# Peptides against a protein of PDB entry 7VSI: the designs that were tried, part 37

Target 1, 32 residues: chain A of PDB entry 7VSI
Amino acid sequence: EDISEDPSWARVVNLNALLMMAVAVFLWGFYA

## One batch from the design tools (peptide; made by RFdiffusion4, then SolubleMPNN)

Design b2_p22_3_s2 (from b2_p22_3, 10 letters changed)
Fold by OpenDDE base, seed 4:
Structure b2_p22_3_s2 (fold): chain B 32 residues (1-32), chain A 22 residues (1-22)
Amino acid sequence: as target 1 above (32 residues)
Amino acid sequence: VLDEALVLYLNALQLLLVSLTS
C-alpha cells in the first residue's frame, strides 16, 4: 500500500504546524 | 528590552512564514 504523502493534506498539516508555532510565540510574548 | 525585541522579531517571522504557506 502506498504511504506517499498527499500534497494537499501535506499543505494543510504544514499550515497548521506554522499556525501553532505562531500562537506559541504570541503566548510567549504575552506572558514572558 | 532585548528579549522583548527578540519576541517581536520572532513573531514577525512566524507571521511571514504563515503568509507564505497560505
Scores: peptide ipSAE 0.076, ipTM 0.615, DockQ to the pose 0.073
Fold by OpenDDE base, seed 1:
Structure b2_p22_3_s2 (fold): chain B 32 residues (1-32), chain A 22 residues (1-22)
Amino acid sequence: as target 1 above (32 residues)
Amino acid sequence: VLDEALVLYLNALQLLLVSLTS
């Protein structure tokens, strides 16, 4: 419980992580 | 060519994952 995530913020972080990965694929496609 | 196809495929997958988690 000491290192447990808040469920709402966990969703925010997970969504932003996926968005960031999507952007990374766009950048790879553009510059590679 | 295969690299470009892979980029498009992975991009499509990640957009799908984003939509599923939204």
Scores: peptide ipSAE 0.077, ipTM 0.619, DockQ to the pose 0.093
Fold by OpenDDE base, seed 3:
Structure b2_p22_3_s2 (fold): chain B 32 residues (1-32), chain A 22 residues (1-22)
Amino acid sequence: as target 1 above (32 residues)
Amino acid sequence: VLDEALVLYLNALQLLLVSLTS
């Protein structure tokens, strides 16, 4: 209730988090 | 070679998660 997320913004944040992780995996692969 | 294969697998997994959340 107090810190509950707006469903639309929760989706935006989750998507950006996953995109950041995808980029991190690409960088890991590049320097592996 | 196995560590690089793991990276590719994790990348594919994350791309799948992106498609499920978009």
Scores: peptide ipSAE 0.085, ipTM 0.623, DockQ to the pose 0.086
Fold by OpenDDE base, seed 5:
Structure b2_p22_3_s2 (fold): chain B 32 residues (1-32), chain A 22 residues (1-22)
Amino acid sequence: as target 1 above (32 residues)
Amino acid sequence: VLDEALVLYLNALQLLLVSLTS
């Protein structure tokens, strides 16, 4: 099976991962 | 004070990572 990434979708996934981490840090900073 | 410094560091790191991946 081919598990290679489409370059355009790879960027979308990477940006969403960073946004998710940013939200997690902001929530932690607010409630901790 | 350390928690504020940590927040600034993490925010700066996130901005760098976003600029590299965009």
Scores: peptide ipSAE 0.070, ipTM 0.592, DockQ to the pose 0.074

Design b2_p22_3_s3 (from b2_p22_3, 10 letters changed)
Fold by OpenDDE base, seed 3:
Structure b2_p22_3_s3 (fold): chain B 32 residues (1-32), chain A 22 residues (1-22)
Amino acid sequence: as target 1 above (32 residues)
Amino acid sequence: VLDLALVVYLLALLLLLVSLSS
């Protein structure tokens, strides 16, 4: 079975990963 | 002060990367 990413869903996952990292950095700054 | 500057810099960088991805 092919495990290659669908390019549309790869973009959705990457955007969500970046957004989650931005929220994590904000929380780090807030509680630092 | 340096800790806050680093956090702000990283946040700005991440927002730029999100913007470039669209």
Scores: peptide ipSAE 0.094, ipTM 0.627, DockQ to the pose 0.075
Fold by OpenDDE base, seed 4:
Structure b2_p22_3_s3 (fold): chain B 32 residues (1-32), chain A 22 residues (1-22)
Amino acid sequence: as target 1 above (32 residues)
Amino acid sequence: VLDLALVVYLLALLLLLVSLSS
């Protein structure tokens, strides 16, 4: 219970993680 | 060329995953 993920916040965190990975790939492509 | 192709592929994959997450 105490450390269980709230489904709405889990979705927000996962979406932001994917967006950050997309930005990281873009930067990798730009500077590689 | 291979490096750029891999980057484009991974970027396309991530954009697809972002789209599916909505």
Scores: peptide ipSAE 0.093, ipTM 0.627, DockQ to the pose 0.077
Fold by OpenDDE base, seed 2:
Formats: C-alpha cells, structure tokens, sequence
Structure b2_p22_3_s3 (fold): chain B 32 residues (1-32), chain A 22 residues (1-22)
C-alpha cells in the first residue's frame, strides 16, 4: 500500500520506458 | 545481416508493445 503505484503515472512511466527502449534499439542499429 | 535482422525484429516487437499499450 505505501509504495503502490498511481495507475495514471504507471502508464506514463511504462510508455516512456517503451519509447526509451525503441530509441536504444535505433542507437544500437546505428552504432553496432 | 543477422545483426540487422535482430534490430529490425526488436524494433517491430517494441512498436507492437507500444501500440498494444495505447
């Protein structure tokens, strides 16, 4: 309960995490 | 060639996950 995620912010964080992973894949494709 | 195929596969997977999260 004390560390429970707010559902709206959980979605924002998850979407940003996926977008950052997509950027990382592009950088991997460019430099690897 | 295999490295590029892996990158394209992972990109497609991530785009799918983003679309499913919408």
Amino acid sequence: as target 1 above (32 residues)
Amino acid sequence: VLDLALVVYLLALLLLLVSLSS
Scores: peptide ipSAE 0.093, ipTM 0.623, DockQ to the pose 0.080
Fold by OpenDDE base, seed 1:
Order: C-alpha cells, then structure tokens, then sequence
Structure b2_p22_3_s3 (fold): chain B 32 residues (1-32), chain A 22 residues (1-22)
C-alpha cells in the first residue's frame, strides 16, 4: 500500500492549515 | 498593545505564507 501523499491533496491540506491558523489569529486578536 | 502588535505581525506572516504557497 502506498502511504505517500498525493501532491494535490497535500496542497489542499496545507492551504486549509494556513487558513485555520489565520482564523486562530483573528480569534486571538478578538478574545485575548 | 503588545498583543495587538503580535496579532498584526502574525497576520502579516500568515498572508505571506499563503502568498508563497500559491
């Protein structure tokens, strides 16, 4: 079985991770 | 004040990372 990342899905996951971090920064800015 | 500066810095950094990833 191949456990290597599909490069297109890797990019989607990475972009979503960055977006989630951006949301976290906004939440930090609002509540902290 | 420091918290706001940190937020602005982190936001700028994240925007740069998004730009680099596109």
Amino acid sequence: as target 1 above (32 residues)
Amino acid sequence: VLDLALVVYLLALLLLLVSLSS
Scores: peptide ipSAE 0.094, ipTM 0.626, DockQ to the pose 0.076

Design b2_p22_5_s1 (from b2_p22_5, 17 letters changed)
Fold by OpenDDE base, seed 4:
Structure b2_p22_5_s1 (fold): chain B 32 residues (1-32), chain A 22 residues (1-22)
Amino acid sequence: as target 1 above (32 residues)
Amino acid sequence: SAKYLALSNALFAMVLAQLEAM
């Protein structure tokens, strides 16, 4: 498919997205 | 407080992400 994902890179992207959300919440909690 | 709960959830999410990467 034109927009098919490599499953290994999909996992890397998803884990990084989760980490970035956690960092964002940490920063919100720290500076709020 | 809600912000401290958010902090604990953030730390937990970071730990889970590291474990899932193993």
Scores: peptide ipSAE 0.109, ipTM 0.652, DockQ to the pose 0.350
Fold by OpenDDE base, seed 2:
Structure b2_p22_5_s1 (fold): chain B 32 residues (1-32), chain A 22 residues (1-22)
Amino acid sequence: as target 1 above (32 residues)
Amino acid sequence: SAKYLALSNALFAMVLAQLEAM
Protein backbone atom coordinates (compact mmCIF):
# COMPACT_ATOMS: atom_id res chain seq x y z
CA GLU B 1 0.00 0.00 0.00
CA ASP B 2 0.98 3.63 -0.47
CA ILE B 3 2.46 4.99 2.78
CA SER B 4 2.99 8.54 1.47
CA GLU B 5 2.03 11.19 4.01
CA ASP B 6 -0.84 13.59 3.47
CA PRO B 7 0.91 16.99 3.72
CA SER B 8 -1.70 18.52 6.04
CA TRP B 9 -1.76 15.59 8.44
CA ALA B 10 2.03 15.32 8.33
CA ARG B 11 2.14 18.82 9.84
CA VAL B 12 -0.40 17.89 12.53
CA VAL B 13 1.54 14.76 13.45
CA ASN B 14 4.88 16.57 13.59
CA LEU B 15 3.54 19.40 15.75
CA ASN B 16 1.87 16.98 18.14
CA ALA B 17 5.12 15.01 18.34
CA LEU B 18 6.86 18.19 19.51
CA LEU B 19 3.99 18.80 21.94
CA MET B 20 4.45 15.34 23.44
CA MET B 21 8.18 15.99 23.84
CA ALA B 22 7.45 19.24 25.70
CA VAL B 23 5.00 17.47 28.03
CA ALA B 24 7.57 14.76 28.72
CA VAL B 25 10.25 17.34 29.55
CA PHE B 26 7.98 19.15 32.01
CA LEU B 27 6.98 15.92 33.74
CA TRP B 28 10.63 14.88 33.87
CA GLY B 29 11.51 18.26 35.37
CA PHE B 30 9.09 17.65 38.23
CA TYR B 31 9.48 13.95 38.97
CA ALA B 32 13.15 13.29 38.15
CA SER A 1 4.41 24.55 43.72
CA ALA A 2 6.64 22.81 41.21
CA LYS A 3 3.84 20.50 40.04
CA TYR A 4 1.56 23.42 39.20
CA LEU A 5 4.39 25.16 37.35
CA ALA A 6 5.02 22.00 35.32
CA LEU A 7 1.30 21.70 34.58
CA SER A 8 0.99 25.32 33.49
CA ASN A 9 4.01 25.00 31.21
CA ALA A 10 2.60 21.83 29.64
CA LEU A 11 -0.76 23.48 29.03
CA PHE A 12 0.95 26.53 27.53
CA ALA A 13 2.94 24.30 25.19
CA MET A 14 -0.29 22.55 24.15
CA VAL A 15 -1.96 25.86 23.33
CA LEU A 16 1.01 27.03 21.26
CA ALA A 17 1.20 23.75 19.35
CA GLN A 18 -2.48 23.86 18.40
CA LEU A 19 -2.29 27.52 17.38
CA GLU A 20 0.70 26.85 15.14
CA ALA A 21 -1.22 23.99 13.52
CA MET A 22 -3.79 26.50 12.21
Scores: peptide ipSAE 0.101, ipTM 0.670, DockQ to the pose 0.173
Fold by OpenDDE base, seed 1:
Structure b2_p22_5_s1 (fold): chain B 32 residues (1-32), chain A 22 residues (1-22)
Amino acid sequence: as target 1 above (32 residues)
Amino acid sequence: SAKYLALSNALFAMVLAQLEAM
């Protein structure tokens, strides 16, 4: 559909989100 | 220390990300 995600790109985005969360956890723990 | 815990958490999250890709 118009707003439905492509399955392969959805996975790429989700993996990127996990990596960004890892970076965020590091920055939070390091600087906060 | 906090920085080492943060590092371990980051590494663990990255491992989980790789496992999810499988």
Scores: peptide ipSAE 0.113, ipTM 0.664, DockQ to the pose 0.289
Fold by OpenDDE base, seed 5:
Parts: C-alpha cells; structure tokens; sequence
Structure b2_p22_5_s1 (fold): chain B 32 residues (1-32), chain A 22 residues (1-22)
C-alpha cells in the first residue's frame, strides 16, 4: 500500500493531538 | 473565571491522554 500508519506511531500522534488541543483550549480561554 | 475553567479543562484532558496511553 502506498500510504499506511504504523499502529504504535498512530497512537503517539493521536495522544499528542489531544495534548495540543488541550493547550489550544487553555490559550483560547485565557486570552479570548 | 474563564482562565481557571480553561486551565482545569486542559489539565483534565492531559490526564485523560495519560490514562488512554496505559
């Protein structure tokens, strides 16, 4: 297949995405 | 205040991320 994700790294990316969303919500709530 | 609500929500999300990693 031309594109695919390694399951372990897919998990790391998803967890980091959640953390980045949490930081974004904090910044939005604090400065808006 | 909005800042403390946002802070608590962010910390909660970080805790959930750690639990999901287990």
Amino acid sequence: as target 1 above (32 residues)
Amino acid sequence: SAKYLALSNALFAMVLAQLEAM
Scores: peptide ipSAE 0.109, ipTM 0.659, DockQ to the pose 0.297

Design b2_p22_5_s2 (from b2_p22_5, 18 letters changed)
Fold by OpenDDE base, seed 3:
Structure b2_p22_5_s2 (fold): chain B 32 residues (1-32), chain A 22 residues (1-22)
Amino acid sequence: as target 1 above (32 residues)
Amino acid sequence: AEALLALSNALFAMVLAAAAAM
């Protein structure tokens, strides 16, 4: 089976990863 | 003040990276 990423979904996942990193740093800075 | 500035810079850098990835 081919496990290569669909280019459109790869972009969606990468954008969500960056947004989640920003949220994680905000939560760390505010509550730690 | 320094911690707030560092946090703001980190958040801004990640927002710019997200915008550049579009």
Scores: peptide ipSAE 0.104, ipTM 0.648, DockQ to the pose 0.356
Fold by OpenDDE base, seed 2:
Structure b2_p22_5_s2 (fold): chain B 32 residues (1-32), chain A 22 residues (1-22)
Amino acid sequence: as target 1 above (32 residues)
Amino acid sequence: AEALLALSNALFAMVLAAAAAM
């Protein structure tokens, strides 16, 4: 089975990961 | 003020990194 990432979807996942990290840092900074 | 500025800079850097990854 080929489990390699589709390059277009890899970009979407990486973008969402970075946005979620920004939101997580916001939540940590203000509510932890 | 310094902690909030550092936080905002970190957030901005991550947003720029996200934009650069597109």
Scores: peptide ipSAE 0.111, ipTM 0.653, DockQ to the pose 0.398
Fold by OpenDDE base, seed 4:
Structure b2_p22_5_s2 (fold): chain B 32 residues (1-32), chain A 22 residues (1-22)
Amino acid sequence: as target 1 above (32 residues)
Amino acid sequence: AEALLALSNALFAMVLAAAAAM
């Protein structure tokens, strides 16, 4: 089975991961 | 002031990393 990511969707997922990390750091910095 | 600066720098670095990943 080929479990390789589609390059276009891999970029979308990676961008969303980085944005979510930025939001998580904001929430941590503001509320913790 | 230091905490706000550190937070803003961390957020900015992550935004730049996101832009660089596009």
Scores: peptide ipSAE 0.110, ipTM 0.653, DockQ to the pose 0.388
Fold by OpenDDE base, seed 5:
Structure b2_p22_5_s2 (fold): chain B 32 residues (1-32), chain A 22 residues (1-22)
Amino acid sequence: as target 1 above (32 residues)
Amino acid sequence: AEALLALSNALFAMVLAAAAAM
């Protein structure tokens, strides 16, 4: 199975991962 | 105060995310 990432979609996924981490930091900072 | 701190943390993290995506 070829699991090679398209470079453009890899950037989109990585950006979304970082944004989710930012939201997680918000939730942690708000409720902790 | 905690809400403002959490918001500032979120905004800072988003700025870092934007910089990392460049």
Scores: peptide ipSAE 0.116, ipTM 0.666, DockQ to the pose 0.253

Design b2_p22_5_s3 (from b2_p22_5, 19 letters changed)
Fold by OpenDDE base, seed 4:
Structure b2_p22_5_s3 (fold): chain B 32 residues (1-32), chain A 22 residues (1-22)
Amino acid sequence: as target 1 above (32 residues)
Amino acid sequence: AAALLALSNALFALALALQAAM
């Protein structure tokens, strides 16, 4: 079974991960 | 100081996201 990522969807997922990290750091800085 | 550091890190993560989108 090939579990390799489609390069276009891998980019979309990686972008969303970075955006989520930015939001998480903002929430940490504001509320902690 | 901690809030400004968190803000700078959040902006850096956003900059990485923008760079990865290009």
Scores: peptide ipSAE 0.121, ipTM 0.670, DockQ to the pose 0.322
Fold by OpenDDE base, seed 2:
Structure b2_p22_5_s3 (fold): chain B 32 residues (1-32), chain A 22 residues (1-22)
Amino acid sequence: as target 1 above (32 residues)
Amino acid sequence: AAALLALSNALFALALALQAAM
């Protein structure tokens, strides 16, 4: 399977995605 | 109002990240 995710790296990427979204929305709120 | 909504959404996303880390 050529596109299988390693479970440990999948968790790291997903956590970073959520953190980046939180930072982006915080900045939107800060400059609103 | 929009800033408070954005802040609440940011805190919710952070809470989801913390939940996923457990």
Scores: peptide ipSAE 0.123, ipTM 0.673, DockQ to the pose 0.337
Fold by OpenDDE base, seed 5:
Structure b2_p22_5_s3 (fold): chain B 32 residues (1-32), chain A 22 residues (1-22)
Amino acid sequence: as target 1 above (32 residues)
Amino acid sequence: AAALLALSNALFALALALQAAM
């Protein structure tokens, strides 16, 4: 089964993951 | 201290995100 990622969607997912991590850490800082 | 570390880490993650978008 080919589980290779589409290069354009891989970039979108990776970018979104980094942004979500930044938001999560910001929320941690906000409630600290 | 924890809030400053959280802010610094968030800014670093944003910098990586901006670099990955290029």
Scores: peptide ipSAE 0.122, ipTM 0.671, DockQ to the pose 0.361
Fold by OpenDDE base, seed 3:
Formats: C-alpha cells, structure tokens, sequence
Structure b2_p22_5_s3 (fold): chain B 32 residues (1-32), chain A 22 residues (1-22)
C-alpha cells in the first residue's frame, strides 16, 4: 500500500507535531 | 489576558502530547 504509514513512525511524527505547536503557542504567550 | 490564554493552550497541548505518548 503505497501511502500507508508505519504505526511507530506515525506516532513519532504526531508527537513532534504536538510539541512544535506547544512551543509556538508558548512563544506567542511569552511575547504577548 | 492573551498571554494567559496562550500559556493555558500551550500547557494543554503538552498534556495531549503526553497522553499520545502512552
């Protein structure tokens, strides 16, 4: 299946996406 | 007010990240 994600790497990517969003919003709060 | 909302949202996002790691 050409576009299927490996479940372990999908979790790593999703966790990093959430962490990046948290850092971005923290920086917004820091400079607001 | 906006800074407190941003901080609260950041903490919530971290909580979701911790939950997704389980």
Amino acid sequence: as target 1 above (32 residues)
Amino acid sequence: AAALLALSNALFALALALQAAM
Scores: peptide ipSAE 0.120, ipTM 0.670, DockQ to the pose 0.312

Design b2_p22_5_s4 (from b2_p22_5, 19 letters changed)
Fold by OpenDDE base, seed 5:
Structure b2_p22_5_s4 (fold): chain B 32 residues (1-32), chain A 22 residues (1-22)
Amino acid sequence: as target 1 above (32 residues)
Amino acid sequence: AQELLALSNALFAMALALAEAM
């Protein structure tokens, strides 16, 4: 209850997390 | 090899994000 994620915002955060991981992989591939 | 691997992983991550959005 106190620390439970709101289902709608949880989805938004998860989508952004995956997109940020994709960006990080590109940066790793480019500079490493 | 690392460049192609990074590209494929990035495309896979975006595909997963798209699948979750649907």
Scores: peptide ipSAE 0.116, ipTM 0.655, DockQ to the pose 0.370
Fold by OpenDDE base, seed 4:
Structure b2_p22_5_s4 (fold): chain B 32 residues (1-32), chain A 22 residues (1-22)
Amino acid sequence: as target 1 above (32 residues)
Amino acid sequence: AQELLALSNALFAMALALAEAM
């Protein structure tokens, strides 16, 4: 089975991952 | 200290996201 990452969607996923990390750090700062 | 670390890490993550988008 081909599980290779599509280059365009790889960028979208990586971008969203970084944005989610930023949000998570804000939540950490707010509640901790 | 944790408050400033959270802010700096959030800004760093957003900067990385911006760099990837370019």
Scores: peptide ipSAE 0.118, ipTM 0.658, DockQ to the pose 0.367
Fold by OpenDDE base, seed 3:
Structure b2_p22_5_s4 (fold): chain B 32 residues (1-32), chain A 22 residues (1-22)
Amino acid sequence: as target 1 above (32 residues)
Amino acid sequence: AQELLALSNALFAMALALAEAM
């Protein structure tokens, strides 16, 4: 069974990961 | 100091996201 990522969905997931990291860093800046 | 580091890193992360979207 092929578990390779679909290229379009892989991009969506990676972009969301980066945005989530940006939000986490803003929260760190606000509370630390 | 911590606030400035957090702001700079957040802006960098957003810039990377925009660059990958292009």
Scores: peptide ipSAE 0.118, ipTM 0.657, DockQ to the pose 0.344
Fold by OpenDDE base, seed 2:
Structure b2_p22_5_s4 (fold): chain B 32 residues (1-32), chain A 22 residues (1-22)
Amino acid sequence: as target 1 above (32 residues)
Amino acid sequence: AQELLALSNALFAMALALAEAM
């Protein structure tokens, strides 16, 4: 079974990761 | 100060997401 990333879903996951990092930084600022 | 840094970093992360979506 091939475990290579699908290019379209790789992009979606990467964008989601960036958005989650933005939320995490807001939480860091809110509670610090 | 940390709140402003958090805001700026969050905005930067959103800008990166937007740029990559293009």
Scores: peptide ipSAE 0.118, ipTM 0.656, DockQ to the pose 0.325

Design b2_p22_6_s2 (from b2_p22_6, 13 letters changed)
Fold by OpenDDE base, seed 4:
Parts: C-alpha cells; structure tokens; sequence
Structure b2_p22_6_s2 (fold): chain B 32 residues (1-32), chain A 22 residues (1-22)
C-alpha cells in the first residue's frame, strides 16, 4: 500500500502544526 | 514587560509568515 502523503492534506496538516505551535507560544508568553 | 511582549509578537509573526509560505 502506498503511504506517500497527499500534497493537499500534507499542507493542511503542516498548517495545523504551525497554528498549534503559535498557540503554545502564546500560552507560554502569557502564563509561564 | 514591553520587551518580552515585543519578542512574543515577533515570534507569532514569524509563525504566521511560515504558515503563509507553506
């Protein structure tokens, strides 16, 4: 079975990862 | 602290820019 990434879904996952990192930095900046 | 806040905003801006480039 081919497990290579679909290019469109790869982008969606990468964007979500970046957004999650931004949220984490926000929480660190204000509450840690 | 204004410097800490400025650094945080720069980090957030960098992440947003990376998102637009991805």
Amino acid sequence: as target 1 above (32 residues)
Amino acid sequence: NRVRLANLLLLLLAVLLLGFLA
Scores: peptide ipSAE 0.116, ipTM 0.639, DockQ to the pose 0.037
Fold by OpenDDE base, seed 3:
Structure b2_p22_6_s2 (fold): chain B 32 residues (1-32), chain A 22 residues (1-22)
Amino acid sequence: as target 1 above (32 residues)
Amino acid sequence: NRVRLANLLLLLLAVLLLGFLA
């Protein structure tokens, strides 16, 4: 399909999303 | 606050595990 994800880039995007969630949880944990 | 810190550490552990499984 035209909008199907490349498996390697899908992993990179997913890992970056998880990293951003970890950063957000850190900020919430210590500053909220 | 130790409870807040413990919850943070559990959440960070969960994120790390999800990253390992990805």
Scores: peptide ipSAE 0.121, ipTM 0.647, DockQ to the pose 0.041
Fold by OpenDDE base, seed 2:
Structure b2_p22_6_s2 (fold): chain B 32 residues (1-32), chain A 22 residues (1-22)
Amino acid sequence: as target 1 above (32 residues)
Amino acid sequence: NRVRLANLLLLLLAVLLLGFLA
């Protein structure tokens, strides 16, 4: 079974990861 | 705190730029 990433879904996952980092930075900036 | 705010804005800008390049 091939476990290689589909390029389109890899981009979606990477963009989602960066969005979550942005949210984390907002929370850190506002509350920490 | 102006330094804290500046760092926050720079980090947000960096994440936005990385998202655009992804």
Scores: peptide ipSAE 0.118, ipTM 0.644, DockQ to the pose 0.039
Fold by OpenDDE base, seed 1:
Structure b2_p22_6_s2 (fold): chain B 32 residues (1-32), chain A 22 residues (1-22)
Amino acid sequence: as target 1 above (32 residues)
Amino acid sequence: NRVRLANLLLLLLAVLLLGFLA
């Protein structure tokens, strides 16, 4: 069994992770 | 608070740059 990532989905996941971090920083900036 | 706003903008810029390089 190979659990290696598909490069296209790895990119999608990484971009979403960065977007979520931006949202978290935004929320911290305005509400904390 | 201007310092807090500046830090927010720098962090957002960093995330945008990382996204651009991905």
Scores: peptide ipSAE 0.119, ipTM 0.645, DockQ to the pose 0.039

Design b2_p22_6_s3 (from b2_p22_6, 15 letters changed)
Fold by OpenDDE base, seed 3:
Structure b2_p22_6_s3 (fold): chain B 32 residues (1-32), chain A 22 residues (1-22)
Amino acid sequence: as target 1 above (32 residues)
Amino acid sequence: RRTELALLLLLLLALLLLGFYA
């Protein structure tokens, strides 16, 4: 079975990963 | 705390721009 990423969904996943990192940094900064 | 918030906002902006051009 092919496990290759669809290019459009790969971009969506990567963007969500960056957004999650940004939220984590905000939470760390806010409560630090 | 204002400068820390400003730095976090700049980091958010940088990550968003990185995401749009990736």
Scores: peptide ipSAE 0.073, ipTM 0.630, DockQ to the pose 0.037
Fold by OpenDDE base, seed 4:
Structure b2_p22_6_s3 (fold): chain B 32 residues (1-32), chain A 22 residues (1-22)
Amino acid sequence: as target 1 above (32 residues)
Amino acid sequence: RRTELALLLLLLLALLLLGFYA
């Protein structure tokens, strides 16, 4: 229980992770 | 080129949709 994620903040973190991956793919696509 | 940009935009759209439903 002490290491379980709050569902609302887990969603925020997951969305930010997806956005970061999208940005990384754009940088890869245009510059690598 | 335009096709590469289109594919990247489709990938971005897919990730955004995944974020809304995951």
Scores: peptide ipSAE 0.070, ipTM 0.621, DockQ to the pose 0.038
Fold by OpenDDE base, seed 1:
Structure b2_p22_6_s3 (fold): chain B 32 residues (1-32), chain A 22 residues (1-22)
Amino acid sequence: as target 1 above (32 residues)
Amino acid sequence: RRTELALLLLLLLALLLLGFYA
């Protein structure tokens, strides 16, 4: 079976990863 | 603190734009 990512869902996951990084930097900037 | 907030918001905007075009 091909385990390659669906391109549309890959984009959604990548966007969520970027948003999580932005939130992490926000928390770092305000609390560390 | 105001400039820190502004820089963080600009970073958030940059990451959002990267997400839309990547």
Scores: peptide ipSAE 0.072, ipTM 0.630, DockQ to the pose 0.036
Fold by OpenDDE base, seed 2:
Structure b2_p22_6_s3 (fold): chain B 32 residues (1-32), chain A 22 residues (1-22)
Amino acid sequence: as target 1 above (32 residues)
Amino acid sequence: RRTELALLLLLLLALLLLGFYA
């Protein structure tokens, strides 16, 4: 089976991962 | 809290730039 990432979707996922990390740091910084 | 917010915004900007260039 081939589980290789589509390059375009890989970039979308990576950007969303970075955004989620930024949101998590915001919540941690202000509420923890 | 102003400086904390500024630092978090700079971190957000850094992460966004990393996403565009990595």
Scores: peptide ipSAE 0.071, ipTM 0.622, DockQ to the pose 0.037

## One batch from the design tools (peptide; made by RFdiffusion4, then SolubleMPNN)

Design b2_p23_2_s2 (from b2_p23_2, 20 letters changed)
Fold by OpenDDE base, seed 1:
Structure b2_p23_2_s2 (fold): chain B 32 residues (1-32), chain A 23 residues (1-23)
Amino acid sequence: as target 1 above (32 residues)
Amino acid sequence: ALEEALANVNALLTTGVDFYYNE
């Protein structure tokens, strides 16, 4: 099976993952 | 609440992995 990643899309996914984690932490901090 | 949220995230990730890597 091919498990390689397109480098450009890998960066987009990684940035979005970091942003989502930050948003989740802020929401938790505010509402919990 | 955090426990439930993490369970939901885990379920989502498990389902997603199943879609692409169940071969």
Scores: peptide ipSAE 0.035, ipTM 0.437, DockQ to the pose 0.061
Fold by OpenDDE base, seed 3:
Structure b2_p23_2_s2 (fold): chain B 32 residues (1-32), chain A 23 residues (1-23)
Amino acid sequence: as target 1 above (32 residues)
Amino acid sequence: ALEEALANVNALLTTGVDFYYNE
């Protein structure tokens, strides 16, 4: 349980995760 | 194939989140 994140980098990682999810949804919607 | 790959990624993410919050 000794897991911690720098608040600023946590926001960057979370934003990139959301962007990747959006791209995945568009790819699925367009090609599948 | 893309749809199947995305389903596998989603399953992996769900498993990872479950492990993280299980303590």
Scores: peptide ipSAE 0.045, ipTM 0.489, DockQ to the pose 0.080
Fold by OpenDDE base, seed 2:
Structure b2_p23_2_s2 (fold): chain B 32 residues (1-32), chain A 23 residues (1-23)
Amino acid sequence: as target 1 above (32 residues)
Amino acid sequence: ALEEALANVNALLTTGVDFYYNE
């Protein structure tokens, strides 16, 4: 199967991915 | 616990990625 990305939504998803990774690292560093 | 919740998120992401890339 071929999975294509909408360029505009790709940027939104990538920025949210970075945000979520930062939150995850914070939670890990503080509480785990 | 928080670590349990994070493990659930990790499991969800792993199975989701597996689902799409193995289709």
Scores: peptide ipSAE 0.042, ipTM 0.478, DockQ to the pose 0.067
Fold by OpenDDE base, seed 5:
Structure b2_p23_2_s2 (fold): chain B 32 residues (1-32), chain A 23 residues (1-23)
Amino acid sequence: as target 1 above (32 residues)
Amino acid sequence: ALEEALANVNALLTTGVDFYYNE
């Protein structure tokens, strides 16, 4: 089975991953 | 604690990868 990525969706996923990490850091900084 | 939270996320991701892509 091929698990290659569609380049356009790869960018969307990567940006969302970065945003989620930023949100996680903000939540940690505020509540922990 | 951040370390515990990151461990939980890592465990979730590892489980997901194993579920869908284990051949």
Scores: peptide ipSAE 0.037, ipTM 0.447, DockQ to the pose 0.081

Design b2_p23_2_s3 (from b2_p23_2, 19 letters changed)
Fold by OpenDDE base, seed 4:
Structure b2_p23_2_s3 (fold): chain B 32 residues (1-32), chain A 23 residues (1-23)
Amino acid sequence: as target 1 above (32 residues)
Amino acid sequence: ALAVALANLLALLLTGVALYLFE
């Protein structure tokens, strides 16, 4: 069974990861 | 100083997004 990532969905996931990191940093900056 | 640091971090993240989208 192959569990390799589909390239299109891998891009979607990675983009969302970057956006979540940006949001997390803003929250940290606001409350720190 | 914190605002400048956060602005630079945002710029870094946006650069990462741009490089990823236009790879």
Scores: peptide ipSAE 0.066, ipTM 0.588, DockQ to the pose 0.431
Fold by OpenDDE base, seed 3:
Structure b2_p23_2_s3 (fold): chain B 32 residues (1-32), chain A 23 residues (1-23)
Amino acid sequence: as target 1 above (32 residues)
Amino acid sequence: ALAVALANLLALLLTGVALYLFE
């Protein structure tokens, strides 16, 4: 079974991953 | 100090967007 990503949706997922990382760092900085 | 850190994170996000737009 092919589990390869659709290129357009891969970009959407990757950009959301970057956003989530930024939010996580903001929270870490706030409570550090 | 915090403003610099936030600006760096914003720059990272914008860099990520730019890389995908120009891929």
Scores: peptide ipSAE 0.065, ipTM 0.580, DockQ to the pose 0.467
Fold by OpenDDE base, seed 1:
Structure b2_p23_2_s3 (fold): chain B 32 residues (1-32), chain A 23 residues (1-23)
Amino acid sequence: as target 1 above (32 residues)
Amino acid sequence: ALAVALANLLALLLTGVALYLFE
């Protein structure tokens, strides 16, 4: 069983992680 | 002060996105 990441999907996931962090900052900025 | 810190953090994240897309 191989659990190595596909490079293209790894980039998609990593980009979405960054975008989610940006959204989290907006939420924190608005409600904190 | 907190708003400025948050804005800077957001700018850092956006910079990270930009660098990731345009490496």
Scores: peptide ipSAE 0.069, ipTM 0.594, DockQ to the pose 0.396
Fold by OpenDDE base, seed 5:
Structure b2_p23_2_s3 (fold): chain B 32 residues (1-32), chain A 23 residues (1-23)
Amino acid sequence: as target 1 above (32 residues)
Amino acid sequence: ALAVALANLLALLLTGVALYLFE
């Protein structure tokens, strides 16, 4: 079974990862 | 305080997007 990433969905996932990290850093900075 | 927090969040989000687009 092939688990290769579709390039378009890879971009969507990567962007979401960055956005989630930004939110996490904000929460960390605000509450820590 | 909330306005400042939201501005910081926006700045972080935009930074992430910028870094992604200009990778």
Scores: peptide ipSAE 0.067, ipTM 0.594, DockQ to the pose 0.227

